# Peptides against a protein of PDB entry 3V4L, part 308

Target 1, 386 residues: chain A of PDB entry 3V4L
Amino acid sequence: GQPLAKDKVALLIGNMSYWEHPKLKAPLVDVYELTNLLRQLDFKVVSLLDLTEYEMCNAVDEFLLLLDKGVYGLLYYAGHGYENFGNSFMVPVDAPNPYRSENCLCVQNILKLMQEKETGLNVFLLDMCRKRNDYDDTIPILDALKVTANIVFGYATCQGAEAFEIQHSGLANGIFMKFLKDRLLEDKKITVLLDEVAEDMGKCHLTKGRQALEIRSSLSEKRALTDPVQGAPCSAEALVRNLQWAKAHELPESMCLKFQCGVHIQLGFAAEFSNVMIIYTSIVHKPPEIIMCDAYVTDFPLDLDIDPKHANKGTPEETGSYLVSKDLPKHCLYTRLSSLQKLKEHLIFTVCLSYQYSGLEDTVEEKQEVNVGKPLIAKLDMHRGL

## One batch from the design tools (peptide; made by RFdiffusion4, then SolubleMPNN)

Design b2_p29_1_s2 (from b2_p29_1, 11 letters changed)
Fold by OpenDDE base, seed 4:
Structure b2_p29_1_s2 (fold): chain B 386 residues (1-386), chain A 29 residues (1-29)
Amino acid sequence: as target 1 above (386 residues)
Amino acid sequence: MTKLVSMNGVSEDTEENREKLEKLKKLKE
């Protein structure tokens, strides 16, 4: 019979905004495109950008809580990375220069923990450089892996090689994702799918002799990313997993704010990633006696580090939101909250209405405080250690 | 202008890479 997944869960991490290392661009587009594809494959996707070491550890721990017997787990990482002694290290955005294994997440440790969950399939897609880090001679003592025969690694590049991105007009795709996305929806054994991606990459004259996909697998069954999820959640654990994922993806409801002057503002929310939300404001009703009217958001929690100069933009693109801009309402002011994982409290902010009456020179302000609770990933309290 | 950039943030915007990119565009058309 066709294999069934008990559930399908993916964690996608894209690190770009490194503190002490060169900034990347590909992870933004690659995490977004992969998120949309995996959602079409009925994956529960957590998509996270620009995580610190601590936030990456917590993201992995929360991902492991979503895993259980027969669940398909997929980890995608795009960012800086290295490989020492056959161990793959993902580099957090706060990693020092030079970084070492103590500053990084070991993929093989995550695999060990996934095997303890008795998962149905473990897929690692690693879009990172695999050069040796000559500043780290640490040999990780890994416990013996269980013989589960359900493991697939797709490396964007060969051992000791670099991975590349194609930059165009400020956006970039990783070479790996450029080819992976064209095949990811195919109903094929995951190792066959990745082999076809490797062939497609091998035809690319850009990367010839520079980057090649490496597949490392122990997969005894015909498992595909297209494998259907086993029907209605029959277990308490499946219900908990569904609730936990839903909690991490709950947007605030759109609000209609009414001001004393008779102006009505629509306040809306959109998810770009699990830790990235766009707030948008629009004037939906204005009395004719009001000639000028602007609605801006301010007084965000300090944990979010929102620069007012980057808030309340006339376009989503001016906030750095290039991917979801087509799906947003037009003629709004837009604010991008890119670090929701840092939010310790409820998202409380002020909507300020600035307006002018016809025949009065003075600008009037009205303010309304808005509490939207903990949006998206902020509900997981990723800033708290276990 | 399309650029090939290492994931290490090193730009490899060589003339050879540009020519290869233009060849790749023509193969998709």
Scores: peptide ipSAE 0.243, ipTM 0.591, DockQ to the pose 0.216
Fold by OpenDDE base, seed 3:
Structure b2_p29_1_s2 (fold): chain B 386 residues (1-386), chain A 29 residues (1-29)
Amino acid sequence: as target 1 above (386 residues)
Amino acid sequence: MTKLVSMNGVSEDTEENREKLEKLKKLKE
């Protein structure tokens, strides 16, 4: 019969905004495009941008809680990375310069922990450089891996080589994701699919002799990303897993705010990633005596580090949101919350209505405080211990 | 214009970078 997955879970991490290293661009689009494709494949996807080492560790721990016997686990990483002694290291955004293994996450350690969960399939897609880090002479003593015959690595590049992004008109895509996305939905064994991606990437004149896909697999069975999820969650564990994932993806409900002047505001929320949310405000009713009226959001929690200069923009793109802008309502003010994993408390903020009456020069302000609880990934309390 | 950009991190062994490393270690303790 066709192989069945007990469930399908993916963790996607895209690190771009490094503190001490060159900023990347491709991880933004690549994580978003891969998230949408994996959702079409019935994966439970957690998508996270710009994680510190502590936040990356917590994201991996939460991902491991979603894994169980016969579950398909997929880890995608796009960012800086290195490979020492056959071990792959993912570099957090807070990593020092130079970074060492103690500042980074070892992929083979994550694989060991996934094997302890008795997963049905372990897929690693590593969109990072694989150069040696000459500042780290530490030989990691890794415990011996179990012989599970269910492991697939797709490395965006070969050992000792660089991975590249294609920058065009201010946006960028990784070379690996550019070719992976065209085949990811195909009903093929995952190793066969990756071999076809390798052939397609090998035709790219831009990366010829600079980047090549490397596939490392122990996968003895015909397993595909298209393999159907086993029907209704029959176990208490499967129900808990589904509830945990659902909590991490719950948006605040849209709100209609009514002000004393008779103005009505629609407050809406959209998820760009599991840790990135767009807030938008629109005037849905205005009395005719009010000639000008704007609704600003302000007084955000300090842990979100929101610059007011980047809030309340006339377009999603001015906030740095290029991906979800098509799905957002028009004629709003937009604010992008990009670090929801840092939120320690409920998301409380102020909606400030500024308006002017016909024949009065002075602007009037009315304010309402809004509590939307813990949105998206903030429900997992990934900050616990900071 | 299409530009190919390496995703390679730059590591520089400077005194400032070593001090940043020590600060990061203390934030994890």
Scores: peptide ipSAE 0.288, ipTM 0.643, DockQ to the pose 0.477; fails the geometry check
Fold by OpenDDE base, seed 5:
Structure b2_p29_1_s2 (fold): chain B 386 residues (1-386), chain A 29 residues (1-29)
Amino acid sequence: as target 1 above (386 residues)
Amino acid sequence: MTKLVSMNGVSEDTEENREKLEKLKKLKE
């Protein structure tokens, strides 16, 4: 019969905004495009940008809690990385320069923990460089991996080589994701799909002799990303998994704020990633006696590190949001919250209305505090693991 | 213009990093 997945879970991490290392661009688009494709494949996707070491560890731990016997697990990483002695290391955004294994997440440690869950399929897609880090000669003493026939690695590049991004017109895509996205929805054994992606990449004149896809697999069964999820969640674990995923994707409801002057503001929310939310405001009603009227958001929790200079923009693109801008209402002010994983408390902020009456020179201000609870990934309380 | 950019997963070959590397080598000798 066709293989069935008990469930499908994916963690996608894109690190770009490194503190001590060169900034990347491709992970933004690549995580977004892969998220949309995996959702079409009935994956429960958590998508996270710009994680610290601690935040990456917690994201992996939460992902491992969603894994169980016969579940398909997919880990995608795009960012800086290295490979020492056959161990792959993902580099967090707060990693020092130079970084060592103690500052990084070892993929083989994650694989060991996934093997303990008796998963039906383990897919690692590693969009990072695989050069040796000569600053770290530590050989991690990894416990022996179990002999399993359900592991697939797709490395964006071969051992000792670099992975590349294509930058064009302000956007960038990874070379790997550029070819992977065209085939990811195909009903093929995952190793056959990746082999076809490798052939397509091999035709790319830009990366010829510089980057080549490497496939490492023990997969003995005909398993595909298209394999159907087993029907109604009949286990307590499947229900918990569904509830946990739903919590991580719950947006605040849109609100209509009414001010004493008779101005009405629509407040709305959109998810760009599991840890990235856009807030948008629009004036939906203005009394005729009010000649000028502006609404802005302020007083965000300090844990979010929101620069007021980047808040309340006339376009989503001015906030750094290029991907969801087409799906947002027009003629709003936009604010991008890019670090929701840092939120320890409820998201409380102020909506300020600045307005002027006809025949008065002075500007009047009214303020309303808004509590939207814990949006998206902030519901998982990733910071509680201490 | 299309630009190919390396996602360089190793610390840049800076003078500071070379000095750090040479210090690490000398500590292993």
Scores: peptide ipSAE 0.268, ipTM 0.678, DockQ to the pose 0.502; fails the geometry check
Fold by OpenDDE base, seed 2:
Structure b2_p29_1_s2 (fold): chain B 386 residues (1-386), chain A 29 residues (1-29)
Amino acid sequence: as target 1 above (386 residues)
Amino acid sequence: MTKLVSMNGVSEDTEENREKLEKLKKLKE
């Protein structure tokens, strides 16, 4: 019979806004496009941008809590990375220059923990460089991996080589994702699918002799990303997993705010990623005696590090949101919250209405405080332990 | 023009990084 997954869970991490290292661009697009494709494959996807070491550790721990016997686990990483002694290291955005293994996450350690969950399939897609880091001489003493015939690694590049992104005037994929996305929905054994991606990438004149896909697999079964989720009544563990994932993806409900002057504001929310939300405000009713009015969001929690210069923009793109702008309502003011993982408390902020009456020179302000609880990934309390 | 950019954070062969590497080598001797 066709293999069945007990469930399918993916963690996607895209690190681009490094503090001490060159900034990347491709991880933004790559994580977004891969999220949409994996959702079409019935994966529960957690998508995270720009994580610190601590935040990456917590994201992996939360991902491991979603894994269980017969579950398909997929980890995707796009960012800086290196490979020492056959161990792959993912570099957090707060990593020092130079970074070492102590500042980074070892993929083989994550694999060990995934094997303890008795998963049905373990897929690693590593869109990072595999050059040796000469600043790190640490030989990680890894415990022996269990012999499980269910592991697949797709490395964006071969051992000792670099992975590349395409820099154009606009948003573009990394080289790996450019070819992976065209085949990811195919009903094929995951190793066969990756071999076809390797052939497609190998035909690319831009990367010939610079980047080549490497596949490592112990996968003995004909497992595909298209394999259906087992429709049997979810175990208690599967119900808990579904609830945990649903909590991490719950948006605040849209609100209609009414001000004393008779102005009505619609407040709405959109998810770009599991840790990135856009707030938008629109004036839905204005009394005729009010000649001008604007609705601003202010007084965000300090943990979110919201720059007021990037808040309340006339377009999503001016906030740094280029991907979801088509799905957003027009003629709003937009604010992008890019670090929801950092939220320790409820998201409380102020909606400020500034307005002017006909024949009065003075502007009037009215304010309303809004509490939307813990949106998206903030429900997982990824800061438990700081 | 399509520019390929390496996703390697260590690849800047800066004089400062060479000095740091030499200092690290001398600490192992």
Scores: peptide ipSAE 0.284, ipTM 0.662, DockQ to the pose 0.493

Design b2_p29_1_s3 (from b2_p29_1, 15 letters changed)
Fold by OpenDDE base, seed 1:
Structure b2_p29_1_s3 (fold): chain B 386 residues (1-386), chain A 29 residues (1-29)
Amino acid sequence: as target 1 above (386 residues)
Amino acid sequence: MTELVSMDGTSADTEENRKKLEELEKKKK
């Protein structure tokens, strides 16, 4: 019969806003596009941008809690990386210059932990450079991997080579994701699908002789990303996993705020990623005697590091939100919260209404505090231990 | 302008790459 997955879970990490290294652009679009495709494949997807070392470790730990016997696990990473002695290292955004293995996450260590979960399939998609890091002489002593015959690596590039992105009009796509996305929904064995992606990439005259897809596989079974999920949760652990994932993707409910002047504001929320949320405000009712009226959000928790200069924008694009802008209501003020994994407390902020009456020169302000609890990934408490 | 950039943050843009990128964009339209 067709193989069944007990469940399907994916962790997607896109690091672009490095502190001590060149900034990238492709991870933003590539994580977003892959998230949408994997959701169509009934994956439970956690999508995270711009993680520190500690946050990446916690994201992997939370991902491993979603794994169990017969579960399909997919890890995607886009960002800086290196390969020493056949070990792949993912570079966090806070990594020093130069970085070493002690500042990075070893993919083969994650694979070991996934094998301990008795997973049905382990897929790694690594959209990073695979050059040697000459500043790291550490030879990782990896424990012997189990012979599970269920491992697939898709490397965006060959050993010792670079991965590339195409930048156009301020957006970028990785070369790997550009070809992967066109085939990802095909009902094929994952190694066959990746081989077809390799052939398509091999026809790209831009990267010919610079980048080629490498596939490493021990996969002995005909497993596909299209394999159906087993309908009923068969264990208490599966129920807990489903509830934990659902909590990590719960948006705050939209609110209607009423001010004393008779202005009504709609406050709304949208998810861009598991750790990225857009807040938007709109004036839904204004008394005719009020000539000017604006609704600003302010007083965010310090953990979120929200620059007021980037808050309350007239367009989603001015916040750096280019991907979900079509799905947002128009004629709002928009604020992008990009670091929800840092939120230790409830998301409490102020809505400030600034308005002017006809025939009065003075601007009046009214304020309301709003508590929306822990949105999205902030419900997982990924900062526990800091 | 369309550029080819390495995931190490270095530009691989050459006049040859620019022409190939322009040809790829013309095929998508």
Scores: peptide ipSAE 0.284, ipTM 0.653, DockQ to the pose 0.237
Fold by OpenDDE base, seed 3:
Structure b2_p29_1_s3 (fold): chain B 386 residues (1-386), chain A 29 residues (1-29)
Amino acid sequence: as target 1 above (386 residues)
Amino acid sequence: MTELVSMDGTSADTEENRKKLEELEKKKK
């Protein structure tokens, strides 16, 4: 019969906004495109941008809680990285310059923990450089891996080489994701699919002799990303996993706010990533005596580091949201919350209506406080150790 | 113009890559 997955879970991390290192661009588009493809494959996807070391550790721990016997686990990482002594290190956004293994997450340690969960398949897609870091002389003593015959690594580049972004017209895509996305939905054994992606990358004149896909596999069974999920959750653990994932993807309900002047505001929410949400406001009713009115969002929790200069934009693109803008209503003011994993409390903010009456020169303000609870990934309390 | 940019966090080209990124963001306005 066709192989069945007990469930399918993916953690996607895209690090771009490094504090002490070059900023990247490709992880934004690559994590978003991969999220949409894996959702079409019935994966439960957690997608996270710009994580600190502590936030990356917590994201991995929460991902490991979603893993169980016969579950397919996929870890994708796009960002800075290195490889020393056959160990792959993912670099958090808060990593010092130079970074060392003590500041980074070792992929082989994550693999060990995934093997303890008795997973049906372990897939690692590593869209990072694999150059040696000469500033790290640490030889990690790793415990011996179990012989599980269910491991697949797709490295965006070969050992000792760089991974590249293709920049075109102000967008960037990783070379690996550019070719992976065209084949990811194919009903093929994952190692066969990745081999076809490697052939397609090898035909690219831009990357020829600079970047090549490397596949490392112990996968003894015919397993595909297209393998169907087992229909009903048959265990208490499967029900808990489904509930935990659903909580991490729950958006606030849209609200209709009524002001004393008779203006009605629609407040809406959209997920770009598990830790990135767009807030939008629109005027849905205006009395004829009010000639002009705008609805601004203000007074965000300090933990979110919201710069007011980047809030309340006339387009999603002016907030840095290029990916979900087509799915958003038009003629709103838009605000992007990019660090929901930092939110310690409920998301409380103020909606400020600024308006002008016909024949009055002065603007009038009315304010309403809004509590939307913990949106998306903020429900997992990834900050509990701070 | 299509450009290849290294994802190497250790490369000396850090400042040049940052400037190229800023120029591309300015062209989208």
Scores: peptide ipSAE 0.374, ipTM 0.703, DockQ to the pose 0.274
Fold by OpenDDE base, seed 2:
Structure b2_p29_1_s3 (fold): chain B 386 residues (1-386), chain A 29 residues (1-29)
Amino acid sequence: as target 1 above (386 residues)
Amino acid sequence: MTELVSMDGTSADTEENRKKLEELEKKKK
């Protein structure tokens, strides 16, 4: 019969906004596009942008808690990286210059931990450079991996080579994702699917002799990303996993705020990623005696590092949100919260209404505090231990 | 303008790459 997955879980990490290293662009679009495709494949997807070392460790730990016997696990990483002695290192955004193995996450260590979960399939998609780091002479002593016939690596490039992105009109896509996305929904053994992606990349005259997909696999069974999930969650562990994932993806409910002046504001929320949320405000009712009226969000928790200059924009794009703008209501003020993993407390903020009456020169302000609890990934407390 | 950039943040944009990118854009139309 067709293989069944007990469940399907994916962690996608895209690092772009490096502190001490060149900034990237492709991970934004690539994580977003891959998230949407994996959701169509019934994956539980956690999508995270711009993680520190500590946040990456916690994201991996939370991902490992979602893994169990017969679960399909997929890890995607896009960002800076290197390969020393056949070990792949993912570079966090806070990594020093130069970075070393002690500042980075070793993919083979994650694989070891995934094998301990008795997973049905382990897929790694690594969209990073594979050059040696000459500043890191550390030979990782990896414990012996278990012999499991269920591992697939898709490396965006060959050993010692670079991965590339195509930048166009301010957006970028990785070369790997550009070809992967066209085939990802096909009902094929994952190694066959990746081999077809490799053939498609090999026809690209841009990357010929610069980048080629490398596939490493021990996969002995005909497993596909399209494999159906086995029934309703029957184990206590499966129920806990489903609840934990659902909590990490729960948006705040939309609210209607009523001010004393008779103005009504709609407050809404949208997820761009598991750690990125858009807040939007709109005036839904205004008394005719009020000639000017604006609704601003302010007084965010300090842990979110919200620059007021980037808050309350007339378009999603002005906040840095280029992907979800089609799904957002028009004629709002928009604010992008890009670091929800840093939120230690409830998301409490102020809605400030500034308005003017006809025939009065002075602007009047009314304020309401809003508590929306812990939105999205903030429910997992990825900062626990800082 | 379409550019080919390495995931290490270095530009791989050459006049040859630019021409190849322009040819790809023409084939998508």
Scores: peptide ipSAE 0.234, ipTM 0.602, DockQ to the pose 0.237
Fold by OpenDDE base, seed 4:
Structure b2_p29_1_s3 (fold): chain B 386 residues (1-386), chain A 29 residues (1-29)
Amino acid sequence: as target 1 above (386 residues)
Amino acid sequence: MTELVSMDGTSADTEENRKKLEELEKKKK
């Protein structure tokens, strides 16, 4: 019979905005495209951008809580990384220069923890460089991995090689994701699918002799990402898992704000990633006596590090949101909250309405405070350890 | 023009990579 997954869970991490290292661009598009594909495959997907070491550890811990016997676990990482002694290290955005193993997450340690969960399939997709870090002389004493025969590594590049991004018109895609996305929905054993991706990458003139996919697997069963989730009545654990995932993906409801001047503002929310939300405001009603009217959002929690210069933009693209802009309402002001994982408390902010009456030179302001609770990933309380 | 850019974090910001990033940011304006 076709193998069944008890459930399917994916953690996607894209690190781009490094503090002490070159900034990347590809992880933005790659995490987004992969998220949409894995959702079509009935994966529960958590997608996170620009995580610190602490935030990455917490994201992995929360991911491991979603894993159980017969669950398919997929970890995707796009960012800086290295490989020392066959151990893969994912580099957080706050990693020092030079970074070391003590500042990074070891993929093989995560795999060990996944094996303890008795997972049905463990897939690692690592879109990072695999060069040795000569600044890290640490030989990690890793415990021996169990022989579970349910492990697949897709490395974007060969051992000791670099991974590349393709930059075009200010956007970038990783080479790996460029080819992976065309095959990901195919009903094939995951190792066969990745081998076809390797062939496609090898045929491309841009990538030929620059980057090649490496597949490392111990997979005794014919498991595919297309394998259906077992439709049996949800165990108590499966119900808890579904509830945890649902909490991490709950957007605030759209609001209609009414100001004393008779202006009505619609406040809306869109998820770009599990930790990235777009706020948009639109004027839905304006009295004819009001000649000019602008609604802007302000007074965000300090923990979100929102630069006011990047808030209240006339387009989603001006906020740095290039991916969801087609799905957003037009003629709004847009604000991108890119670090929802940092939110300790409820998201409280001010909607300020600035307006002018016909025949008055002075602008009038009205303000309303809005509390939208904990949006998206902020519901997981990833900061409870600080 | 399609450019391949290394994702290597061990490369020091060569003044050349910094200039390329600045030129790309200037083309976004």
Scores: peptide ipSAE 0.376, ipTM 0.717, DockQ to the pose 0.264

